# Ledger of designs, part 89: peptides against a protein of PDB entry 3VA4

Target 1, 107 residues: chain A of PDB entry 3VA4
Amino acid sequence: EPIGQLRLFSGTHGPERDFPLYLGKNVVGRSPDCSVALPFPSISKQHAVIEISAWNKAPILQDCGSLNGTQIVKPPRVLPPGVSHRLRDQELILFADFPCQYHRLDV

## One batch from the design tools (peptide; made by RFdiffusion4, then SolubleMPNN)

Design b2_p21_3_s4 (from b2_p21_3, 18 letters changed)
Fold by OpenDDE base, seed 3:
Structure b2_p21_3_s4 (fold): chain B 107 residues (1-107), chain A 21 residues (1-21)
Amino acid sequence: as target 1 above (107 residues)
Amino acid sequence: SEAAELAEALAAREARLRAAA
């Protein structure tokens, strides 16, 4: 059962999409085998990772040395590669130029 | 609003990229 969700907002690429997040490492990237597969040229094959250690703990987001970066919207910040960022519920994230939102699921 | 925050973030990103180029 998913413990969180990553929402990709609608845009020129198409409609909104929701990706379930599970315990462990959820890789965000262009590669089709990623947990969160974003098949767009500006997304690195393995762009970032969202690690969820427990249902009652905030996930950790890390950029994997992506070409076009991972950014937090508020407060604005470009994440240094490999540096852990604790995600807040409803946090807005940019993977390259694609806006997303993380939210925890109450299960 | 979230929409405004996203728009601002995207605009800021574009500005940084242009400045770096």
Scores: peptide ipSAE 0.664, ipTM 0.924, DockQ to the pose 0.061
Fold by OpenDDE base, seed 4:
Formats: sequence, structure tokens, C-alpha cells
Structure b2_p21_3_s4 (fold): chain B 107 residues (1-107), chain A 21 residues (1-21)
Amino acid sequence: as target 1 above (107 residues)
Amino acid sequence: SEAAELAEALAAREARLRAAA
């Protein structure tokens, strides 16, 4: 069962999409085999990772040295590559120019 | 609002990219 959800907001690319997040590493990237596959040119093949551990259900977000960056919206902060950021419920994130939102699931 | 926050963040990103170019 999914522990969290990453929502990709609707935009010029198309409609809103929801991606389940599981225990372990959830890779965000352009590659189709990523847990969160964002098939857009501005997204790196392996852009970022959202890791969820069994002992800490709060996800850790890390940029993987992406070309176009990963940013927390509020407060605004560009994530340096490899630096851990603990995601808060309903946190807004930019992967390159794509707005997303993390949602903690009650499970 | 959430929409306003997103718009602001996107605008700031675009400005940063233009400045770096």
C-alpha cells in the first residue's frame, strides 16, 4: 500500500496526475521506469528521489544533480544536490518547471 | 493562496534563469 502521494498539477502538459509513494526510494525522473515518471524534456532522467523509511514515514527529498533543479515553494528554496529535505504534508515542490504537491496518506 | 504561491515560485525561477543566461 502507498504511504504517500505526489500530485502533478495540471498544466500545458496535460491533466493532473497522482503518483503513489512507497517505502524505500521513489525516483522522480523522465525515465519511464521511475516511480514518478515525468516524461518531459526539462526533467532529468533521474531528477530527484523521495525516500520513505519504515521508522520515519516523513519522506526525505533529495535532488539528484538535476539539470533544471528542484525547489521548495514555501518558503522558497532551491535544493542543493544531495541535501536532504524532510517533506511536510501538502508541501509544494517544483521539479524543474513542473509544480507538484506531496500528500501524506493516512495508512 | 496555493495558486498564487505556485505562480510566484515559477516567476521567481524564470527570473533566476534569465539572470543566469
Scores: peptide ipSAE 0.649, ipTM 0.919, DockQ to the pose 0.062
Fold by OpenDDE base, seed 2:
Structure b2_p21_3_s4 (fold): chain B 107 residues (1-107), chain A 21 residues (1-21)
Amino acid sequence: as target 1 above (107 residues)
Amino acid sequence: SEAAELAEALAAREARLRAAA
């Protein structure tokens, strides 16, 4: 079962969407094979990775050298490629210009 | 609010991109 969720907020692209996150690597990107497929031109084919090693450990977010970047909203931080960020519950993230939110699920 | 935080972050991103151009 899913351990986390990534919410894509509503915008000009359309309504809000929720993506389940599982143990292992959850790739965020434009490619349809990605766990979190964001089919938008400003998103890199493989944009970022959310890795969950255990249900009781915080996921790690890394940008994969995306063209348009990955940013933590609070505190503000643009993630250099390959730099690990431990996600907090309710963390707000920008993948390029797309606002998202991570939240932990009760499992 | 989350909405305000997101708006601020998006604006800051746009400003950075503009400055880098």
Scores: peptide ipSAE 0.663, ipTM 0.923, DockQ to the pose 0.061
Fold by OpenDDE base, seed 1:
Structure b2_p21_3_s4 (fold): chain B 107 residues (1-107), chain A 21 residues (1-21)
Amino acid sequence: as target 1 above (107 residues)
Amino acid sequence: SEAAELAEALAAREARLRAAA
């Protein structure tokens, strides 16, 4: 069962979408087989990864060397490729120019 | 607000990209 959620805010691309996050690696990318599939040209095939372990429900976000980057909104910073960032509940993230929000689910 | 924070972050990103181009 999902223990987290990644919300893609609405925009010119279309309506808001919610993606479930599970234990293990949740790949964010343009490829259709990604856990969080963002089928947009500015998103890399494998853009980033949100990894959730059994030891701690708080996910770790890493950019996978994406072309257009991954950024934390508050405090603002571009994530260097491969550097772990522990996500906080309700954290706002930019994958390229697509704003998203992580939500911890009550399970 | 979240909306304002997102807008600011997006604007900052765009400005950075323009400056680097």
Scores: peptide ipSAE 0.645, ipTM 0.918, DockQ to the pose 0.061

Design b2_p21_4_s1 (from b2_p21_4, 16 letters changed)
Fold by OpenDDE base, seed 3:
Structure b2_p21_4_s1 (fold): chain B 107 residues (1-107), chain A 21 residues (1-21)
Amino acid sequence: as target 1 above (107 residues)
Amino acid sequence: DEEERRRRIAEIAERRRAEEA
């Protein structure tokens, strides 16, 4: 079962979508094979990865050298490729210009 | 104006977070 969730907020692209996150690597990208498939032109085929080692550990977000970047909204920061960022619960993330939010799930 | 666009997106996201909280 999922131990986390990535919410893609609604926008011009369409309605909100919630993506379950599991133990291991959850790839965020435009490719349909991604765990978090964001089929939008501005998203790299393999854009970022959310790695979850355990339910009681903060997930690690890494940009995979995406074209349009990965950013933390608050406090604002652009994530350099390959640099680990520990996700806080309810953290807001921009993949390119798509606002998302990470949620811990009860498990 | 990429900065402005980014800011707008951030504001929207933050507002939505607040609504969900």
Scores: peptide ipSAE 0.113, ipTM 0.667, DockQ to the pose 0.047
Fold by OpenDDE base, seed 5:
Structure b2_p21_4_s1 (fold): chain B 107 residues (1-107), chain A 21 residues (1-21)
Amino acid sequence: as target 1 above (107 residues)
Amino acid sequence: DEEERRRRIAEIAERRRAEEA
């Protein structure tokens, strides 16, 4: 069922976690209702969204006006709120200070 | 410095990606 995966790397916050991504909107945020729930104070309740329109199209990442921002690691870039960013396979993302990686699943 | 901080975090993330390959 999942089309992609978002990996939160391990750190002082705890162990690594893998979140499945599905068709439609996958919300990243501190709220427990989020598809990608990151229960950390520096993460906004609704921080960002990863939208997957089709299995054969790259997902779109948008920051939702988060307090501590969303950044692409390579090349380094801060995402302005509401601006669409097409995710590449294995792309590294920072939600606030939390390093994550997007991976497309072969399903 | 914010740029230095982001750079350090990025370096850690890239290292972790390499380890996952």
Scores: peptide ipSAE 0.110, ipTM 0.666, DockQ to the pose 0.048
Fold by OpenDDE base, seed 1:
Structure b2_p21_4_s1 (fold): chain B 107 residues (1-107), chain A 21 residues (1-21)
Amino acid sequence: as target 1 above (107 residues)
Amino acid sequence: DEEERRRRIAEIAERRRAEEA
């Protein structure tokens, strides 16, 4: 019953991976217990959080004070730590140097 | 292709980081 999906594009790190996103807080980070576990050195243990509410279902992305940052593409923007950003369907995100894409699921 | 797309995204991100620094 995932509400959304975060796609990690393929690269030198390996093949494409899709991570389900659920209601509540989905932590993105290098730590293996993160909802979106990205086991790469440039990713902080707790890098960012994607929070999805039942009444809105539009995710709110916040950087957690990561070392290498969280950036939005189109328009280009570096997210200041703790500042809420509403994700749009198909939005492209950079966690450190790893390009990802958010996809809203129709459920 | 996908590699070119990834490179373009990275370039945009680097430019933004440089501007914000």
Scores: peptide ipSAE 0.160, ipTM 0.692, DockQ to the pose 0.057
Fold by OpenDDE base, seed 4:
Structure b2_p21_4_s1 (fold): chain B 107 residues (1-107), chain A 21 residues (1-21)
Amino acid sequence: as target 1 above (107 residues)
Amino acid sequence: DEEERRRRIAEIAERRRAEEA
């Protein structure tokens, strides 16, 4: 069962999509085998990673050295590659210019 | 200009969050 959810808001790319997040590493990227597959040219093949552990269900987000970056929306912050950011429930994230939202599931 | 662009995108995202709250 998923521990969290990453929502990709609707836009010119198409409708909203919800991606389940599980324990371990959830890779965000353009590659089709990513847990969060965002098949857009501005997304790096392996763009970022959301890691969730059993002992700490709050996800840790890291940019993987993406070309177009990973940003926290509020307060605004560009994530340097490899720097850990603990995600808060309902936090808004930009992967390149794609707005997403993390949602913690009650499980 | 890049900063301005990111700011605009952030504002859109925040509005969408509010609509779904």
Scores: peptide ipSAE 0.114, ipTM 0.664, DockQ to the pose 0.049

Design b2_p21_4_s2 (from b2_p21_4, 17 letters changed)
Fold by OpenDDE base, seed 2:
Structure b2_p21_4_s2 (fold): chain B 107 residues (1-107), chain A 21 residues (1-21)
Amino acid sequence: as target 1 above (107 residues)
Amino acid sequence: AEAERRARIAAIAAEVLAAEA
């Protein structure tokens, strides 16, 4: 059962999409085998990872050395590769130029 | 270059905030 969700906002690329997040590592990237597959050229094959260790713990977001980076919107922050960032509910994230939002699910 | 990058991020952030509202 999913315990989180990553929303990709609508844009010129297409409509909004919601990706379920599970316990363990949820890889965000262009590769089709990623948990969160974002099939866009500006997204690295393995761009970032959202690791959820438990339902009652904040997920950890790490950039995986992506070409175009991972940023937090509020407050603005560029995530250095491999540095753990604890995600807050409703956190707004940019993977390259693609705006997303993390949402904790009530399970 | 850094200023341009910050500007791009800010612009995208503004769009996200508008969409969130």
Scores: peptide ipSAE 0.119, ipTM 0.660, DockQ to the pose 0.058
Fold by OpenDDE base, seed 4:
Structure b2_p21_4_s2 (fold): chain B 107 residues (1-107), chain A 21 residues (1-21)
Amino acid sequence: as target 1 above (107 residues)
Amino acid sequence: AEAERRARIAAIAAEVLAAEA
C-alpha cells in the first residue's frame, strides 16, 4: 500500500504523471530502475531519494549529489547533497527543472 | 492554470538558483 504520491506536473515532456511512494527508499532519477523514474536528460541517474519510515510516515527528501539540483519551492531552498528535508503534504519540489508535488495519502 | 503555476514555480526556482550562485 502506497504511503504517498509524487506528482510530476504536465509540461513539454508530456502529461502529468503520478508515482506511488512506499515505505523505505524511493529513488528519484533518470534510471528506469528508480522508483520514481524521470527519463529526462537533466535528471541524474540517481537524483534524489524520498525515504518514508513506518513510525512517522513523513517522507525525508535528500538530494543525491545531482548535477542540476533539488529545490524546495515554498519556502525556497536549494537542498545540499545529503541534507535531510522533511516533506510536508502538498509540498512543491523541483528536480532539476521539473516541478513536482508530494501528496500524503490517507492510509 | 497549470501553465501559470509552472511559470511561477520556474520563476521561484530561478531566483533560488541565482541566490545560490
Scores: peptide ipSAE 0.151, ipTM 0.683, DockQ to the pose 0.055
Fold by OpenDDE base, seed 1:
Structure b2_p21_4_s2 (fold): chain B 107 residues (1-107), chain A 21 residues (1-21)
Amino acid sequence: as target 1 above (107 residues)
Amino acid sequence: AEAERRARIAAIAAEVLAAEA
């Protein structure tokens, strides 16, 4: 049932990890109960949220007032807290210093 | 490969942060 995927690229933290994204709010954060749990000290407990309203609509990414921020790579953009950003397929995202990529899955 | 890609992403991120600051 996943509508999308968030890939965390490999790094000093370990190997690549893929997180399924579902309809509704997918919270990205350090807290272990987050949909996308990134258990790293530079990630806020509730860092950001990826909200997917429908399979045929672009997800919305919002920074939740994280300490170390959320950025889009192309085009370069620091996301102001609470401001909606519509994700494009294959979009590269930085949560703090952790590079990730959003991928739309076939339904 | 992936390491190079991460490096490129990191460089872009650094520029973004520098420009924002």
Scores: peptide ipSAE 0.150, ipTM 0.684, DockQ to the pose 0.053
Fold by OpenDDE base, seed 3:
Structure b2_p21_4_s2 (fold): chain B 107 residues (1-107), chain A 21 residues (1-21)
Amino acid sequence: as target 1 above (107 residues)
Amino acid sequence: AEAERRARIAAIAAEVLAAEA
């Protein structure tokens, strides 16, 4: 059972998509093997990782040295590669130019 | 409306991209 969710907002790429997040490492990337597979050329094959250690703890987001970066929208921040960022519920994230939102599920 | 919400989010995202590029 997922304990988090990453929403990819609708856009020119198509409709909104929701990706379940589980305990452990959830890799975000263009590779189809990723937990959050974003099959877009501007996304690195392994772009970032969202690590969830417990249902009651904020996930950790890390950029994996992606080409086009990982950014927090509010407040604006470019995440340095490998630096841990604790995600807040409903936090808006840019993977390259793709807006997403993290949502903590009530389980 | 959802469309308005998405527009606001997109605008914010665009601003971030422009500022941090």
Scores: peptide ipSAE 0.130, ipTM 0.684, DockQ to the pose 0.049

Design b2_p21_4_s3 (from b2_p21_4, 17 letters changed)
Fold by OpenDDE base, seed 4:
Structure b2_p21_4_s3 (fold): chain B 107 residues (1-107), chain A 21 residues (1-21)
Amino acid sequence: as target 1 above (107 residues)
Amino acid sequence: AAAARRERIARLAAERLAAEA
């Protein structure tokens, strides 16, 4: 059962897509093996990870040393590789220049 | 149109953040 959702907004790349997030590690990357597969050349094969613990279901986002970076939009901040960022509901994230939004599911 | 705007905003945001880093 998904605990959260990551929404990739629509763009020139295509329509909006929603990715379910589960307990544990949800890898974001270009590789098709990733939980959140973003098949775009500017996305690293393993770009970032969203880890959700069973304790409080609070997601932690970490950049995995991606080439083009991971950023929080509001307030604006570039995430240094490996540094934990606690995601808030409705938080806007840039993976490279692809805008996404985290949504906590009411479960 | 909305998609294009979002993409432009994203690029601008990324550029601004990169400049600050």
Scores: peptide ipSAE 0.145, ipTM 0.713, DockQ to the pose 0.057
Fold by OpenDDE base, seed 2:
Structure b2_p21_4_s3 (fold): chain B 107 residues (1-107), chain A 21 residues (1-21)
Amino acid sequence: as target 1 above (107 residues)
Amino acid sequence: AAAARRERIARLAAERLAAEA
């Protein structure tokens, strides 16, 4: 069962997409084998990671030294590579210029 | 409509961050 969800908002790239998030490491990246596969040139092959240690713990987001960065929208903040950011429910995230939203699921 | 609003906010935030860099 998924513990969370990452929504990629619609844009010029296409329609909205939802990605399930599971316990452990969920890699965000351009590579098709990533848990959250964002097949766009501006996304690094392994861009970031969302790690979920337990169903009742907030996920940890880390940028993996991506070329175009990972940012939090509210309040605006660029995430330094390798620094842990605890995700809040409904958190808005930018991977490069792609807006996404984390949603906690009831389990 | 809500998704479009959030996307617009995200875009504006990205532009702000780029300006601060």
Scores: peptide ipSAE 0.182, ipTM 0.733, DockQ to the pose 0.050
Fold by OpenDDE base, seed 3:
Structure b2_p21_4_s3 (fold): chain B 107 residues (1-107), chain A 21 residues (1-21)
Amino acid sequence: as target 1 above (107 residues)
Amino acid sequence: AAAARRERIARLAAERLAAEA
C-alpha cells in the first residue's frame, strides 16, 4: 500500500498520471524501471529520488545530478545535486520542465 | 481546473528560476 503519491500534471505530453510512492527509495527518471517513470527525453534516466523512511515522516527529495535539474515551486528553488530537501504535503516540484505534486496519503 | 492553475504557477516559477540563473 502506497504511503504517498506523486502526481504528474497534464500537459502537452498527455493526461495527468499518479505514481504511488512506497517506503524506501522511489527513483524518478526516464528509465522504465524507475518507480516514477517519466518517459520524456528531458528527464534523466536516473533524475531524482524520493526517499520515504517512515509513514509519519516527510519524504526526502534529492536530485541525482540530472541534466535539466529539479526545482521546488514555492518558494522557487533549484535543488543542488545530492542535497536533501524535505517534501511538504502538496509540494509542487519541477523535474526538468514537468510540473508534479507530492501528496501524502492518509494511510 | 485547479490542476491547470497549479501547472501555470509551476511554469511561471520555472521561468523565474531560468531568469535567476
Scores: peptide ipSAE 0.179, ipTM 0.735, DockQ to the pose 0.050
Fold by OpenDDE base, seed 5:
Parts: structure tokens; C-alpha cells; sequence
Structure b2_p21_4_s3 (fold): chain B 107 residues (1-107), chain A 21 residues (1-21)
């Protein structure tokens, strides 16, 4: 049962895609075995990780030393590699230049 | 429209990041 969701907004790459997020580590990356597989050249094979420790706790986002970075949109913040960022519900995230949004599922 | 706006913002942010790196 997914606890959260990451939305990849539509763009030149194609339509919107929704990725379920589960307890534990959800890896965001270009590799097809990532929980959030973003098969785009500008995304690192293992780009970032969203760790969810419990359904009632905010997930932690960390950039994994990606080539093209991870950013929070509002307020603007570039995430240094390995530094924990607590995700807020509805938070807008850039993985490289791909806009995404996290939201908590009501489970 | 909305997608184009989001993509533009993302691109600008990516360019800014690249410039700072």
C-alpha cells in the first residue's frame, strides 16, 4: 500500500506520470529498477532518494550526488548532496529540469 | 500552457544551477 505519491508533470517528454511511494527508500533515477524511474539522459542513474519512515511522518529527500541537481521550487532551494530535506505535502521538486510534486496519500 | 510554464521554470532553474556549479 503506497503512503505517498510523486507526480512527474507533463512536458516535452510526455504525459504526466504518477509514482507510488512506499515505506523505506524510494530511489529516484534513470535506472529502470528505481522506485521512481525517470528514463531521461539528464537524470542520474541514482539521482535522489525519498525515505519514508512512517505514514505519519514527513518523507526525507536527499540528492545522491546527481549530475544536474535536485531543487525545491518554493521557496527556492538547491539541495546539496546528502543533505536531508523534509518534504512538505504538495512540495514542488526539480530533478534536473523535470518538475515534480510530492503529495501524501490519505491512507 | 500550464505544462509549458512548468517546463520553462524548470529549464531556467536548471540553467541557474549549472551556472552556479
Amino acid sequence: as target 1 above (107 residues)
Amino acid sequence: AAAARRERIARLAAERLAAEA
Scores: peptide ipSAE 0.162, ipTM 0.725, DockQ to the pose 0.069

Design b2_p21_4_s4 (from b2_p21_4, 15 letters changed)
Fold by OpenDDE base, seed 4:
Structure b2_p21_4_s4 (fold): chain B 107 residues (1-107), chain A 21 residues (1-21)
Amino acid sequence: as target 1 above (107 residues)
Amino acid sequence: SEAARRERIAAEAARRLAEEA
């Protein structure tokens, strides 16, 4: 069962979508085999990774050297590539220009 | 650009804060 959820907010690209997050590496990217597949041109094939461990269910977000970046919305921060950021519940994230929100699930 | 990223972050933060309030 999923440990978390990444919500892609609705926009010009379409309706809201929810992606389950599991233990291990959840890759965010344009490639269709990504756990969080965002099939948009401005998203890198492997854009970022959300890693969740069994002993620490708080996810670690890293940008993978994406072209258009990964940013935390509140507080505002551009994530340098490869730098670990611990996600808090309800955290707002921009992958390129796409606003998302992380949700911790009740598991 | 970094300026564009800062602008997007600020705009999105303002929008989402308003929507969630």
Scores: peptide ipSAE 0.136, ipTM 0.651, DockQ to the pose 0.048
Fold by OpenDDE base, seed 2:
Structure b2_p21_4_s4 (fold): chain B 107 residues (1-107), chain A 21 residues (1-21)
Amino acid sequence: as target 1 above (107 residues)
Amino acid sequence: SEAARRERIAAEAARRLAEEA
């Protein structure tokens, strides 16, 4: 069962989409093999990773050296590649220019 | 530029926060 959720907000790309997040590494990227597949040209094939080690621990977000970057929205911060960021519930994230939100599921 | 990037982030933050309210 999913432990978290990544919500892609609606935009020019289309309607809102929700992606389940599971224990382990959830890769965000343009590649169809990614857990969070964002099939957009500005997203790197392997853009970032959200690692969840336990249901009661904050996930860790890392940019994988993406071309167009990964940013935390509040407080605003561009994530250098490989830097670990612990996600808070309701955290807003930009993958390239695509706004997303992490949500912890109560399971 | 870094300044422009930060501004885009801030603007997007404001927009999304407003939509969530």
Scores: peptide ipSAE 0.128, ipTM 0.653, DockQ to the pose 0.050
Fold by OpenDDE base, seed 5:
Structure b2_p21_4_s4 (fold): chain B 107 residues (1-107), chain A 21 residues (1-21)
Amino acid sequence: as target 1 above (107 residues)
Amino acid sequence: SEAARRERIAAEAARRLAEEA
């Protein structure tokens, strides 16, 4: 069962979408085999990864050397490739210029 | 720089998201 959720906000690309997150590595990218598949040309095939080691541990977000980057929104910060960022509940994230929000699920 | 550009985009997105929710 999913432990977290990533929400892609609505925009010029289309309506809002929700992606379940599971234990292990959840790859964010343009490739259709990604856990979080964002089929947009500005998203790298393997853009970033959200790793969840346990239900009681904060997920770790890493950019995978994407072309257009990964950023934390509040406070604004560009994530250097491969640097671990511990996600907070309700965290706002930009993959390229696509705004998303992470939230933990109550199992 | 590209990093500065992305940071500016993030700041603008933060403002929009704060107004949205």
Scores: peptide ipSAE 0.117, ipTM 0.665, DockQ to the pose 0.054
Fold by OpenDDE base, seed 3:
Structure b2_p21_4_s4 (fold): chain B 107 residues (1-107), chain A 21 residues (1-21)
Amino acid sequence: as target 1 above (107 residues)
Amino acid sequence: SEAARRERIAAEAARRLAEEA
Protein backbone atom coordinates (compact mmCIF):
# COMPACT_ATOMS: atom_id res chain seq x y z
CA GLU B 1 0.00 0.00 0.00
CA PRO B 2 1.17 3.53 -0.70
CA ILE B 3 2.49 5.69 2.11
CA GLY B 4 2.05 8.97 0.33
CA GLN B 5 0.79 10.51 -2.83
CA LEU B 6 2.09 13.00 -5.32
CA ARG B 7 -0.62 14.84 -7.17
CA LEU B 8 0.08 16.45 -10.51
CA PHE B 9 -2.42 19.26 -10.86
CA SER B 10 -4.44 19.58 -14.01
CA GLY B 11 -3.20 21.93 -16.66
CA THR B 12 -2.58 22.33 -20.35
CA HIS B 13 -0.92 18.92 -20.26
CA GLY B 14 -4.15 17.25 -19.23
CA PRO B 15 -6.14 16.22 -16.19
CA GLU B 16 -4.95 15.76 -12.66
CA ARG B 17 -2.97 12.61 -11.98
CA ASP B 18 -2.19 10.98 -8.66
CA PHE B 19 0.95 8.95 -8.15
CA PRO B 20 1.30 6.61 -5.19
CA LEU B 21 4.49 6.87 -3.19
CA TYR B 22 6.01 3.91 -1.42
CA LEU B 23 8.72 3.19 1.08
CA GLY B 24 12.10 3.71 -0.50
CA LYS B 25 13.08 5.89 -3.41
CA ASN B 26 10.37 7.20 -5.69
CA VAL B 27 12.02 8.69 -8.74
CA VAL B 28 10.32 11.58 -10.47
CA GLY B 29 11.20 11.90 -14.11
CA ARG B 30 10.35 11.74 -17.77
CA SER B 31 11.46 8.14 -18.12
CA PRO B 32 8.49 5.79 -18.16
CA ASP B 33 10.06 3.52 -15.56
CA CYS B 34 10.07 6.27 -12.95
CA SER B 35 7.78 5.86 -9.97
CA VAL B 36 6.37 9.25 -10.84
CA ALA B 37 6.50 9.31 -14.59
CA LEU B 38 5.98 12.78 -15.99
CA PRO B 39 6.28 12.30 -19.74
CA PHE B 40 7.01 15.90 -20.60
CA PRO B 41 10.05 17.22 -22.45
CA SER B 42 10.85 19.81 -19.78
CA ILE B 43 11.18 17.09 -17.16
CA SER B 44 14.56 15.40 -16.91
CA LYS B 45 14.71 11.65 -17.42
CA GLN B 46 15.58 11.39 -13.77
CA HIS B 47 14.49 14.71 -12.37
CA ALA B 48 14.15 14.25 -8.64
CA VAL B 49 13.67 11.63 -5.98
CA ILE B 50 11.27 11.37 -3.08
CA GLU B 51 12.62 9.01 -0.47
CA ILE B 52 10.34 7.68 2.22
CA SER B 53 12.13 5.91 5.03
CA ALA B 54 9.14 5.27 7.27
CA TRP B 55 5.41 5.90 7.29
CA ASN B 56 5.75 8.27 10.23
CA LYS B 57 8.66 10.29 8.87
CA ALA B 58 8.63 13.17 6.45
CA PRO B 59 9.77 12.17 2.98
CA ILE B 60 13.00 13.60 1.63
CA LEU B 61 12.91 15.36 -1.72
CA GLN B 62 16.11 15.84 -3.71
CA ASP B 63 16.61 17.34 -7.11
CA CYS B 64 18.84 15.11 -9.20
CA GLY B 65 20.54 17.85 -11.15
CA SER B 66 17.56 18.39 -13.38
CA LEU B 67 17.76 20.78 -16.27
CA ASN B 68 14.75 22.85 -15.31
CA GLY B 69 14.91 22.48 -11.57
CA THR B 70 12.78 21.60 -8.62
CA GLN B 71 11.15 24.27 -6.52
CA ILE B 72 9.12 24.52 -3.37
CA VAL B 73 6.15 26.83 -3.72
CA LYS B 74 5.50 27.96 -0.16
CA PRO B 75 7.78 29.41 0.90
CA PRO B 76 9.27 29.68 -2.56
CA ARG B 77 12.74 28.31 -3.06
CA VAL B 78 14.79 26.47 -5.63
CA LEU B 79 16.25 23.21 -4.39
CA PRO B 80 19.97 22.86 -5.02
CA PRO B 81 20.81 19.52 -6.61
CA GLY B 82 21.36 16.74 -4.14
CA VAL B 83 20.30 18.75 -1.12
CA SER B 84 17.74 17.04 1.08
CA HIS B 85 14.44 18.77 1.65
CA ARG B 86 11.95 17.32 4.12
CA LEU B 87 8.50 17.40 2.60
CA ARG B 88 5.66 18.72 4.67
CA ASP B 89 2.19 17.33 4.26
CA GLN B 90 0.35 19.24 1.54
CA GLU B 91 3.58 20.74 0.25
CA LEU B 92 3.42 22.26 -3.20
CA ILE B 93 6.29 21.43 -5.53
CA LEU B 94 7.27 22.50 -9.00
CA PHE B 95 9.10 20.02 -11.17
CA ALA B 96 10.18 22.29 -13.96
CA ASP B 97 6.95 24.25 -14.38
CA PHE B 98 4.61 21.42 -13.42
CA PRO B 99 2.81 22.07 -10.14
CA CYS B 100 2.44 19.11 -7.85
CA GLN B 101 1.41 18.46 -4.29
CA TYR B 102 2.63 15.89 -1.83
CA HIS B 103 0.33 14.54 0.81
CA ARG B 104 0.68 11.85 3.39
CA LEU B 105 -1.84 9.05 3.23
CA ASP B 106 -3.59 7.98 6.39
CA VAL B 107 -2.80 4.30 6.43
CA SER A 1 -16.85 20.81 -3.44
CA GLU A 2 -14.79 22.61 -0.85
CA ALA A 3 -11.95 20.18 -1.39
CA ALA A 4 -11.94 20.88 -5.10
CA ARG A 5 -11.93 24.59 -4.40
CA ARG A 6 -8.92 24.26 -2.12
CA GLU A 7 -7.10 22.27 -4.75
CA ARG A 8 -7.78 24.91 -7.37
CA ILE A 9 -6.39 27.56 -5.07
CA ALA A 10 -3.28 25.51 -4.45
CA ALA A 11 -2.82 24.84 -8.13
CA GLU A 12 -3.18 28.49 -8.97
CA ALA A 13 -0.60 29.44 -6.38
CA ALA A 14 1.80 26.90 -7.80
CA ARG A 15 1.25 28.16 -11.32
CA ARG A 16 1.96 31.71 -10.23
CA LEU A 17 5.31 30.60 -8.92
CA ALA A 18 6.01 28.77 -12.14
CA GLU A 19 5.39 31.94 -14.06
CA GLU A 20 7.85 33.79 -11.88
CA ALA A 21 10.56 31.19 -12.33
Scores: peptide ipSAE 0.133, ipTM 0.711, DockQ to the pose 0.040; fails the geometry check

Design b2_p21_5_s1 (from b2_p21_5, 13 letters changed)
Fold by OpenDDE base, seed 2:
Structure b2_p21_5_s1 (fold): chain B 107 residues (1-107), chain A 21 residues (1-21)
Amino acid sequence: as target 1 above (107 residues)
Amino acid sequence: SEAARRRRIEETARRVLAEEA
């Protein structure tokens, strides 16, 4: 059962999409094998990872050395590759030029 | 460099957020 959700906001690419997040590593990337598959050219094949170690622990976001980066919107911060960022509920994230939002689910 | 990478990324953010506003 999913512990979190990553929402890709609607845009020129199409409608909003919601991706379930599970315990373990949820890879964000262009590759179809990714848990969060974002099939867009500006997204790296393996762009970032959201790791959830427990239901009661904040997920950890790490950029995987992506070409076009991973950012936190508020407060603004570009994530250096491999540096852990603890996600807050409702946190807004940019993967390249795609705005997303993390949401903690009731479990 | 990382600095150059950061600048590009930040610039992208400004553009994206401006479009969302």
Scores: peptide ipSAE 0.437, ipTM 0.852, DockQ to the pose 0.112
Fold by OpenDDE base, seed 4:
Structure b2_p21_5_s1 (fold): chain B 107 residues (1-107), chain A 21 residues (1-21)
Amino acid sequence: as target 1 above (107 residues)
Amino acid sequence: SEAARRRRIEETARRVLAEEA
């Protein structure tokens, strides 16, 4: 069962979309085989990874050296490639120019 | 280059945040 959710907000690209997040690695990217597939040209094929461990269930976000970056919105911060960021519930994230929000599920 | 990458990211952030806020 999903441990978390990544919500892609609605925009010029289309309506809101929700992606389930599971234990292990959840790859965010333009490639169709990514767990969180964002089929947009500004998104790298493998853009970032959200890793969730079984013992604490707190996701770790890492940018994978993406072309257009991964950022935390509050407070604003560009994530250096490969540097771990522990996601907080309801945290707002920018993958390139696409705003998303992480939600921890009650399971 | 890293400088060019940072520039692109910062430019994107400024644009997106301006649109969202």
Scores: peptide ipSAE 0.421, ipTM 0.848, DockQ to the pose 0.111
Fold by OpenDDE base, seed 1:
Structure b2_p21_5_s1 (fold): chain B 107 residues (1-107), chain A 21 residues (1-21)
Amino acid sequence: as target 1 above (107 residues)
Amino acid sequence: SEAARRRRIEETARRVLAEEA
């Protein structure tokens, strides 16, 4: 069962979409086999990773050296590749030019 | 290069901000 959720907000690309996040590595990227598949040209094939462990259900976000970056919205911060960022509930993230929101599920 | 990457990210951010405004 999912431990978290990543919401892609609606935009010119289409309607809002919710992606479940599970224990282990949840890869965000343009490749169709990514856990969070964002099939947009500005998204790298393997853009970022959200890792959730059983011992700490707070996800760790890392950019994977993406072309167009991964950013935290508030406070604003561009994530350097490979640097761990602990996600808090309701945190807003930009993958390239696509705004998303992490939501912690009560499970 | 990292400098080029940063420029791309900054450009992307600028576009996002423009669209959100």
Scores: peptide ipSAE 0.421, ipTM 0.842, DockQ to the pose 0.160
Fold by OpenDDE base, seed 5:
Structure b2_p21_5_s1 (fold): chain B 107 residues (1-107), chain A 21 residues (1-21)
Amino acid sequence: as target 1 above (107 residues)
Amino acid sequence: SEAARRRRIEETARRVLAEEA
C-alpha cells in the first residue's frame, strides 16, 4: 500500500507521471531498477532517495551525489549530497531539470 | 568540484523556473 506519491510534471519530455512511494527507501534515478525511474540523460543512475520510516512521519529526501543536483523550489535550496531534508506535504522538488511534487496519501 | 556542481545546478534551476513561470 503506497503511503505517498511523487508527481513528475508534464514537459518537453512527455506527459505527467505519478509514482507511488512505499515504506522504506524509494530510489529516484535513471536506472530501471529505481522505484522512481526517470529515464532521462540528465538524471543520475542513482540520483536521490526518499525514505519513509512510518506512515505518520515525514519522508526524508537525500541527494546521492547526483551530477545535476536535487533542490527544493520554495524556499530555493540546493540539497548538499547525503544531507537529510524532511519533506513537507505538497513540496516542489527539482531532480536535475525535472520538476516534481510530493504529496502524502490518505491511508 | 563542488563549486562547479553548484554552478550547474543553479543555472539549471534558473532555466527551469523561468520556463514554468
Scores: peptide ipSAE 0.435, ipTM 0.851, DockQ to the pose 0.113

